Peptides against a protein of PDB entry 6RO1. Designs and how they scored, part 116

Target 1, 216 residues: chain A of PDB entry 6RO1
Amino acid sequence: LGKEIEEYIHKPKYCLPFLQPGRLVKVKNEGDDFGWGVVVNFSKKSNVKPNSGELDPLYVVEVLLRCSKESLKNSATEAAKPAKPDEKGEMQVVPVLVHLLSAISSVRLYIPKDLRPVDNRQSVLKSIQEVQKRFPDGIPLLDPIDDMGIQDQGLKKVIQKVEAFEHRMYSHPLHNDPNLETVYTLCEKKAQIAIDIKSAKRELKKARTVLQMDEL

## One batch from the design tools (peptide; made by RFdiffusion4, then SolubleMPNN)

Design b2_p22_1_s1 (from b2_p22_1, 10 letters changed)
Fold by OpenDDE base, seed 5:
Structure b2_p22_1_s1 (fold): chain B 216 residues (1-216), chain A 22 residues (1-22)
Amino acid sequence: as target 1 above (216 residues)
Amino acid sequence: DLEEARKKNEEELEKVKEKLEK
């Protein structure tokens, strides 16, 4: 269910209005979880599908993320990697495909205008840590209906199922009705997004190093 | 710059908290 909501949230038609500088976003690339970062800017790239010739716009968001120092040494040729749990890491501006955003926060931070100095980038990490400290139960998310205005009936059904599941967990934890039907529609949407991601990655690799999932 | 940003962020976080409690 959470993964199903994620598939709506990272769609450009829904999330682009909320990708302003300072917006907190969570970034995940396959097994690499970067956690929470901050949007710096976004850009639209023109792309042409190789088989159909159709215009398929690609959206790249530059996100300030906590990266391993090892990945920075090869940053010109290799994708950034998340900092290890025992590592301090370094905050870096990483170009990310929009579909790699796993969550979008209602929180928007004020960030330094110049992120070239290391100290300015590290100050943003301190700001993220302060947000996490103030929200011990988790950084608040944008509501997909109330905040993002998503009208998709599939999403509404997912949310209703989440609410019903939560209500059942609180009232009767032992009655797990497997709600199979919503899982299928969301799996199809996920599969389509995964195909679009694969195509987008191939085209963006030609232009610049961008954070992307490996080809499954 | 950084101190002003910190102050503004603190004010924004308080507003977000107030909205979540309503």
Scores: peptide ipSAE 0.312, ipTM 0.865, DockQ to the pose 0.742
Fold by OpenDDE base, seed 1:
Structure b2_p22_1_s1 (fold): chain B 216 residues (1-216), chain A 22 residues (1-22)
Amino acid sequence: as target 1 above (216 residues)
Amino acid sequence: DLEEARKKNEEELEKVKEKLEK
């Protein structure tokens, strides 16, 4: 269910208005979980699809992320890696394709205008840590319907099913309602189909995105 | 100013909390 929501929120048509400087976003790339970072800048690049001549705009967001110091030594040639759990790491501005955003927060921070000094970048990490302390159950997310204005009926049905499922689980912990298994299986199948379509689109996009990041 | 930014961030977080508690 969280994965189905992710498929909507990372679409440019929905998320672009919310990618302002200071917005908290969660970044994941091919098993690398960077966790929460902060949007620094957004750019739209005009790209022409080589085979169709159609305009396929690329959306790149610069995100301040906690990176491994080891990965930064070769920053010109190697992609940044997330800091290890036991590592302090270093906050770095990383160009991120918009489809790699796994979550968008309702929280927007004030950030330093100049992020060249290490101390200014580290101050943003302190701000993220303060947000996490204030929200121990998780950083608040943008509501896909109420905040982002997503009108997709598929998403609305998923959310309604989740809410109904959660309500039933909490209200009747002992009721093995056979309908729960059917709703769960349908939600899992839809989630799996969405994941499979996402994985197929991600593989197709990864093949294109790795090529496009090398061209960026 | 980092201190001003911290103060503004604290104010924003309180507003977000108040919105979520309603």
Scores: peptide ipSAE 0.310, ipTM 0.864, DockQ to the pose 0.621
Fold by OpenDDE base, seed 2:
Structure b2_p22_1_s1 (fold): chain B 216 residues (1-216), chain A 22 residues (1-22)
Amino acid sequence: as target 1 above (216 residues)
Amino acid sequence: DLEEARKKNEEELEKVKEKLEK
């Protein structure tokens, strides 16, 4: 059920108005969970689908994420990896496709204007950690109906099912609801979309690297 | 700059908590 809600939240139609600088977002790419990061900026890129020639706009959000130091050494060629649980990691601005956002918080932080200094980026991690300390049960999420204004009846039905499930779980903690299977199938479709998006991110990274090399 | 940002973030977090408790 939470994954079904995620499929609505990450749609550009719904989430783009909330991707302001300082917005807390959770980023997951395949098996890589970056956890909570902070939006720096977003951009719309024109993309031509190679097979159809159709213009498919790519939405890229720059997110400040805690990354492994190992992944940063090869940042030109390798995708950023999340920091390991045992490492400090380093906060880096990572271009993320909007569909890789697994959650959007109601919290919007004040961030430094200049994120080039490591100390400025690391200060944002301290701010995220402070939010996590203040919300031990989890960082507060945008309400998809009340905050995001999503009117989709499918989502409303999902939320009603979640509420009913939560109520049942609270009253009966031992009920494994078998409706988990339908949620898994939607997650597999999302995983396929994530693969297509990884390819698009790789192309965007190549294009950006080429542009940076032409300016040198 | 960073201390002011921390203070503002603290104030914002309190506002978010107050909204959630309502």
Scores: peptide ipSAE 0.314, ipTM 0.866, DockQ to the pose 0.682
Fold by OpenDDE base, seed 3:
Structure b2_p22_1_s1 (fold): chain B 216 residues (1-216), chain A 22 residues (1-22)
Amino acid sequence: as target 1 above (216 residues)
Amino acid sequence: DLEEARKKNEEELEKVKEKLEK
């Protein structure tokens, strides 16, 4: 179910309006989980499909990510790799294809204007860590329906299934089911998605209010 | 200005948290 929701949120049609500088996003590339990073900028690139001659728009988002220092030394030829859990790593601006975004947060950080200095990039890591500290159950996500305005009936059905599952899980004392851990992990992910959905709806409404106040 | 950014981020996070608790 979480993967099914991810298939909607990473679509450019839905996520591009939310990829503003400072937006927290989660990046995963194949086996490499970068965790949470911060959007710096995004660009639309035109790619010519070799078979159709049609210009397929490729969307690239520059994301400030915690990368391993080892991968940076070889960065001329190799893709950036995520920092190991025990590694400090280094925050780097990495170009990421939009479809590699696994999650989008309702949180939008204020970031330094100049990210060329290492200290400025590392300060953003401290900000991410502060967000994670404030939200021990996970960084709040954008609601695909209420925040992102996705009206796709397939997504609505997925969300309804998640809500129904959550309701069943909270209504049934699953506390006695031996498969509790697997159900809990799925339910924590789903509950986190639902909480993230509810929180994100509330934050976007306030963020719009703040942006409207800055335009007045 | 890193200090201003941190202060604004903290204020935003408190607003987010208040919304979640409601």
Scores: peptide ipSAE 0.313, ipTM 0.864, DockQ to the pose 0.568; fails the geometry check

Design b2_p22_1_s2 (from b2_p22_1, 9 letters changed)
Fold by OpenDDE base, seed 1:
Structure b2_p22_1_s2 (fold): chain B 216 residues (1-216), chain A 22 residues (1-22)
Amino acid sequence: as target 1 above (216 residues)
Amino acid sequence: EREELERKNEEELEKVKEKLKE
């Protein structure tokens, strides 16, 4: 259900108005979860579909993301990789295709004007961490209907199903079912395996500076 | 500059929290 919502919010026709500098966004690229980053800017690139010759514009968003130090050594030629959980990492401006945005926050941060200095980029990480600290249940998301103005009936049905499921989950005595944790762990494991498979496939692809540019 | 940004961000977070309570 969450994935179905993601399929709407990452569409340029809905999300572009909300990709202002300082907007918190979550970036996922196949098996690479960068977590929350901050929008720096976006650009429209001309793309020509190879089969039809039709112009299909590509939208690239520059996002300040926490990257592994290993990926930074060849940042000019290699795709950025997310920082490991126990790694400090380094904040880097990464060009990302808009469809890789898995979530968009209602939070818009004030960021340094000059992001060239490492200290300024790392200060944004501290700001993200402060947001996470202030919202322990998760960073608040843009409402796809109320904030983003998505009128698609399919999305409304998905939201209704989510609300009904949540209501049932919290009202049902099985909410305390110890088997729920095992089901969640299995679902997380399956999701992690799917992520690992996608990550492994990606490592086999030639590294490009723009995430998933090769899939286009 | 950094302290000013931190202050502005704190104010923004409070506004977001207030909106979520409505």
Scores: peptide ipSAE 0.539, ipTM 0.931, DockQ to the pose 0.655
Fold by OpenDDE base, seed 3:
Structure b2_p22_1_s2 (fold): chain B 216 residues (1-216), chain A 22 residues (1-22)
Amino acid sequence: as target 1 above (216 residues)
Amino acid sequence: EREELERKNEEELEKVKEKLKE
């Protein structure tokens, strides 16, 4: 269910108005979970496909993320990697495609104006940690309906299912229906499969487009 | 500057907490 909500919130048409500097966002890239970072800036990059005239705008958000020090040494050739749990890491400004945002917080931090100094970037990590300390049950999320104004009926149905599920979970704390974990796992698997199918279809479409360009 | 940012962030967190209680 959380993944189903993610499929809505990461869409540029919904999330762009909320990607102001200081906004807390969660970043996941394939198997790499960066956790919570802070938006620094966002840009619209027009990929003009030379042959189709279709401006498929790529939206890139610069996010201050906790990165491994090892990945920074190879940063010229390799993508940044998340810091290990036991690693201090280093806060770096990482360009992130908007669709890789897994969550958007209602929290918007005040950040240093100059993020070039390491100390200023690390101070933002301390601010994130303070937020996490203040919200032990998790950093608060933007409500996709009330805060983000998403009117999609599919999302409303998902939210209703989540609410009904949460209500059942809280009303029957002792009914660990072993089926609930199974339902969660199945819902997560189904959501992951749906994402994988969608990504595979996109890759296939891109590959076909490249193949069509080579045949031209 | 850091102390001012910390103060402002604390105020923001309090506002967020208040909104979550409503």
Scores: peptide ipSAE 0.523, ipTM 0.927, DockQ to the pose 0.691
Fold by OpenDDE base, seed 4:
Structure b2_p22_1_s2 (fold): chain B 216 residues (1-216), chain A 22 residues (1-22)
Amino acid sequence: as target 1 above (216 residues)
Amino acid sequence: EREELERKNEEELEKVKEKLKE
């Protein structure tokens, strides 16, 4: 259900107006979860489909993300990788296809104008960490209906299902069953696996590798 | 500049918190 919402949110039709500099976004690329980053810039690239001659615009958002230092050393040919949990990492501006945005926050930060200095980029990480500290239950998301103005009936049905599911989960006294943590963990794992399989299949079909973006 | 950005960000976070309580 969360993925079904994501499928609406990452559509250019809906998300582009909210991709202003300083907007917090969550980036996932295949198995790589970069977590929360900050939008730096947005560009529309004209792509001509080679077979149809149709203009298929590519939407690229430059996102400041916490990257592994190891991946940056091989930067000429390798896509940036997320920092390991125990790694400090380095904040880098990474070009990201808009469909790789898994979430968009209601939070829009003020960021340094010049992101060339490492210290300025790292200051943005501190700002993200401050947001996370202020919102211990998670960074607030844009509401797809109220904030993003999405009128799609399919999304409304998804939201209704999510709300009904959440209501059932919270209303059921199973909160006190010690086995619930195990069942929840298994259900979350199964849901995450199903999510990962569906994302992997979509990525296989749409896998314009970050490498193909550098050649464009 | 950094202190000004931090202050502005704090103000924005407070606004976001207020909107979530509504």
Scores: peptide ipSAE 0.533, ipTM 0.930, DockQ to the pose 0.678
Fold by OpenDDE base, seed 5:
Structure b2_p22_1_s2 (fold): chain B 216 residues (1-216), chain A 22 residues (1-22)
Amino acid sequence: as target 1 above (216 residues)
Amino acid sequence: EREELERKNEEELEKVKEKLKE
């Protein structure tokens, strides 16, 4: 269900109006999770499909991301890699295809005008860390219906299924599971359906027994 | 400049928190 919501959010027709400078976004490329970064700019590129000759516009967003220092040494030839958990890393502006955005936050930060100095880029990391500190249960997401204005009936059905699942989970007599109480407390406090789904999925994924969430 | 950005970001975070309570 959370993955199905992500498939709507990263579509250019929905997300482009929200890719302003300072917007927090989450970037994932295959096995590489960069976590939360900040939008610097975006651009539309013309692309021609090699097989059909059809014009297919590509959307590239420049995102300030925490990268490994090793990847910076090879940056002329290799794609940027996320910083390891145990390393400090360095904030770099990375061009990212829009479909690699896994989440978009309701938070839009004020950022330095000049990001060429290392100190200015690192100050943005401090700002992201402050947001994470203020939101220990997760950075708040844009609501796909209320904030992003998505009218797609498929998305509405996904959200309804999630809400129904959450309601069933909260009404279940296993309410005494300390893991379930943690999820419940997270859900009630923030009314952010997408965050609640992600937290519930993380806890349910830790709880090997709830096979039903992998099927949804 | 940094202190001004930090202040503005704090104000933005408080606005986001208020909206989440509605």
Scores: peptide ipSAE 0.535, ipTM 0.929, DockQ to the pose 0.563

Design b2_p22_1_s3 (from b2_p22_1, 9 letters changed)
Fold by OpenDDE base, seed 5:
Structure b2_p22_1_s3 (fold): chain B 216 residues (1-216), chain A 22 residues (1-22)
Amino acid sequence: as target 1 above (216 residues)
Amino acid sequence: EKEEMEEKNKKSLEEVEEKLKK
């Protein structure tokens, strides 16, 4: 259910209005979890599908992320890697495909105008840590219906099921009715997004500096 | 500049916390 909501949230038609500078976003690339970062800017890139000649716009968001120092040495040729749990890491501006956003927060931070100095980038990490300290149960998310205005009936059905499941967990923990039916319609939407992601990855293979999922 | 930013972020977070309690 959570993964099914993520498939709506990272769609450009829904998330682009919320990708302002200072917005907290969670970034995940395959097995690499960067955790929470901060949006710096976004850009629309014109792309042409090689097989159809159709215009498929790609959206790249620059996100300030906590990266390993090892990945910084090769940052011109290799994709950034998340900081190890035992590593301090360094905050870097990483170009990220919008579909790699796993969550979008309702929180928007004020950030330094100049992120070239290391100290300014590290100050943003301190701000993220302060947000995490204030929200020990998790950083607050944008509501996909109330905040993002998503009208998709499939998403509404997912949310209703999450709410009903949560209500059942709180009132009657022992009745696991596996409501299997709504998993299927969301799997189809996920499959379509996965195809669009795969096409976008093939075309961006030339841009080795953009954080992307490898072709599964 | 950093102190002003920290104060602005503090106020913004307080507003978010108040909205989540309603």
Scores: peptide ipSAE 0.441, ipTM 0.907, DockQ to the pose 0.784
Fold by OpenDDE base, seed 3:
Order: structure tokens, then C-alpha cells, then sequence
Structure b2_p22_1_s3 (fold): chain B 216 residues (1-216), chain A 22 residues (1-22)
């Protein structure tokens, strides 16, 4: 279910309006989980499909990510690698294909204007860590329906299944389910989806109110 | 500038928390 939602969120059609500077995003590239980073900028590149000659737009987002220091030394030829859990790492601006975004937060941080100094990049890591401290159950996500305005019926069905599953999980005494770890992972995903749904409904309501005020 | 940014982020996070609690 979480993966099915990710398949909608990472689509440029839906996520591009939310990739503003300071937006928290989660980046995963194959086996490499970078965790949460911060959007710095995004660009649309024209790519020519090798087989059709058709122009396929390639969307690249520059994300400030915690990278291993080892990968940075070899960075002339190798892709950045995520910092190990016990490693301090270094915050680097990494160009990321938009489809590698696994999650988008409702949180948008203020970031330094100049990210060339290491200290300014590391200050963003402190800000991310503060967000994580405030949200121990996970950084709040954008709701795909309420925040992102995705009207896809397939997604609505996925969300309904998640909500129904969540309702069943909360109606069962969590303490008696032998699959507690699976339940916790699903509860974290659920809590995130619920946060996302609630935030999205609020922003949609605000956006409608602003649009109505501009029409008056 | 860093302190101002931290304060702005703190306020922003408080707003997010208040939104989530409602």
C-alpha cells in the first residue's frame, strides 16, 4: 500500500508544484536510502528518448542530502552515497531524478541563501533533526488527495483501503497482535497518511478561500 | 541570520504541530 502511494507521489504531474526550496523530501535510490533531505531547486531538462527521438522531459531536483564523506572523495565518477547511521556525514546538494522521491513532507524549512559554505549546509541538517525530534513517529507527509490534489480514482481506492486497514488495526488491541512489528510499520505509515490527509484538506480549504477572495 | 532562520523554522513547526493536533 505504501509503495502504491509512492507511485503517485513521485509523478512529476503531481509533485512538481510542491518541490519548492525548503520542502522536506525523502530520497531513495535503489538500495541507497538517503532519508530526509531538503529541496534546493528543481529543473526541467529536455531528454531525447533514445528509441523514439521524442522529447521526454526529465525532471531533476537538487536536494540537500546527508552523504557519506567517503563517497564525496570519489565524487568525480561515483554517485553520492548516503551517510551511515553512525556517521556524521556531510550535507551535499545532490541532483536527484524526481521519480526517486519516496515521500514529500508538508514541512517546508527556511534554508540559507548561500549553501556553498559547509556550515550553512550542516545547519540544514540541524533543522531536519529538529523536525525529526518534534515528530518522533515520522515527519508529516503531504496528503496526496488533500494537499497534492490528486484526483486519481486508483489512488482514492488505495487510500480507502489504507483507511479501512487502519481502522481495523486501531479497533484491534495492538498489544494482542503477534505481528506487532508489521503493525508498527503500518501504523507509522498510517499516521503519516492521516497527517497527510488532514494537512491536505486544510491547505485545499485555504487555497479555495484565497481563490474566492481573489475573485471578489 | 541563522538564529532568525531557526526562529522562523520553530514557528513554522509549531503551526504544523497545531494543524496536526486538530
Amino acid sequence: as target 1 above (216 residues)
Amino acid sequence: EKEEMEEKNKKSLEEVEEKLKK
Scores: peptide ipSAE 0.437, ipTM 0.908, DockQ to the pose 0.610; fails the geometry check
Fold by OpenDDE base, seed 2:
Structure b2_p22_1_s3 (fold): chain B 216 residues (1-216), chain A 22 residues (1-22)
Amino acid sequence: as target 1 above (216 residues)
Amino acid sequence: EKEEMEEKNKKSLEEVEEKLKK
C-alpha cells in the first residue's frame, strides 16, 4: 500500500508544486536508501526520446543528501552513494530524478543560501536530525489528497483500503487481510512507468551525473 | 546566521507540531 501511494507522489504532475527549496524529501535509488534530504532546487530538462523522437521532459531535483565520502572522490564519474550507518558521511547536493523521491514531507526547512561551504551543508543535516528527534514515529508526510490535491480515484481507493486495514488491525490484530493482492496488481502498472522512467534516465545521463547513472 | 536559521526552523517545527495535534 505504501508503495502504491509512492507511485502517485513521485509523479511530476503531483509533486512538482511541492519541490520548493527546503522541502524534506526521502530519496531511494534501487537498493540505496539515502533517507531524508532537503530540496535545493528543481529543473525541467527538454528531452527527446531516442526511439520515438517524442519530447519527454526530464525533471531533476537537486537534493542535499548524506553521502559516503568514498562516493564523493569520484563524484564527476560515479553516482553518489548513501553514507554507511557507521560513517559520518558528508552532505552533498545530488541531482535526482523526481521518480526517485519515495516520500515528500509537509516540513519545509530554512536552508543556507550558499551551500558551497561544507559547514553550511552540514548545518542542514543538523536541522534534519532535529526534525527526526521531534518526530520519532516518522517525519510528517504530505497528505496526497488534502495537501497535494490528488484526485485520482485509484489513489483514493488505495487510501480507503489502508484506512480500512488500519482500522481492522487496531480492532482485530490477528486478521491478515487478504485484500493485499489487489494492491499488488497496481504495483505491476508501476513497472511499466519505471521503464518509461529508465528511458528518460538515459538521456539525463548524457547531461549530468545523476544518482542512477550506474544503471545505464 | 546559523543560529538565526536554527531558531527559525525550531519555530517552524513547533508550528507543524501544533497543526498535527489538531
Scores: peptide ipSAE 0.439, ipTM 0.906, DockQ to the pose 0.744
Fold by OpenDDE base, seed 1:
Structure b2_p22_1_s3 (fold): chain B 216 residues (1-216), chain A 22 residues (1-22)
Amino acid sequence: as target 1 above (216 residues)
Amino acid sequence: EKEEMEEKNKKSLEEVEEKLKK
C-alpha cells in the first residue's frame, strides 16, 4: 500500500510543483537508501526517445544527501552512495532522477544560499536532524490528495483501504487477519523484485553522475 | 546567517506541529 502511494507521488505530473528549494524529500536508488535530504533545485532536460522521436522530458532534482566519504573520492565517475549508519558521512548535492523520490515532506527548510562550503552543507544535516527529533514517529508527508491534488481514483481507493486497515488494527489488535501476511509478503516480493531489477541495471551502468540516468 | 536560519526553521517547524495537532 505504501509503495502504491509512492508510484503516484514520484510522477513529475504530481510532484514537480512541490520540488522547491528546501523541501524535504526521501531518496532511494535501488538498494541504496539515502534517507531524507533537501531539494536544492530541479531542471527539466529535453530528451528525445530514439525510437519514437517523441519528446520525453527528463526531470533531474539536485538533492542535498548524506553520502559516504568513500563514494566522494570518485564523484566524477561513480554514483554517490549513502552514508553507513555508523559513519558521519558528508552532505553532498546529488543529481537525482525525480522517480527516485520515495517520499515528499510537507516540511520546507530554509537553506544556505551558498552550498559550496562543507560547513553550510553540514548545517542542513543539523536542520534535518532537528526535524527528525521533533517528529520521532516520522517526518510529516505531503497528503497526496489534499496537498498534492491527485485526483486518481486508484489512489483514493488505496488510501481508503489503508485507513480502513489502520482503523481495524487499532480497533481489534487481536485480529491477525491472515490476509495481512499475504499482502505484506506480496508487496515485499514485488518490492524486492523491483529492487533486484534496478540493482542489476545499476551494476551494468556504474559510470553516470546522475542517479539512474543510465536507466533512461 | 546560520543562527537566523535556525530560528526561521524552528518557527516554521512549530507552525507545522500546530497544524498537525488540529
Scores: peptide ipSAE 0.436, ipTM 0.907, DockQ to the pose 0.758

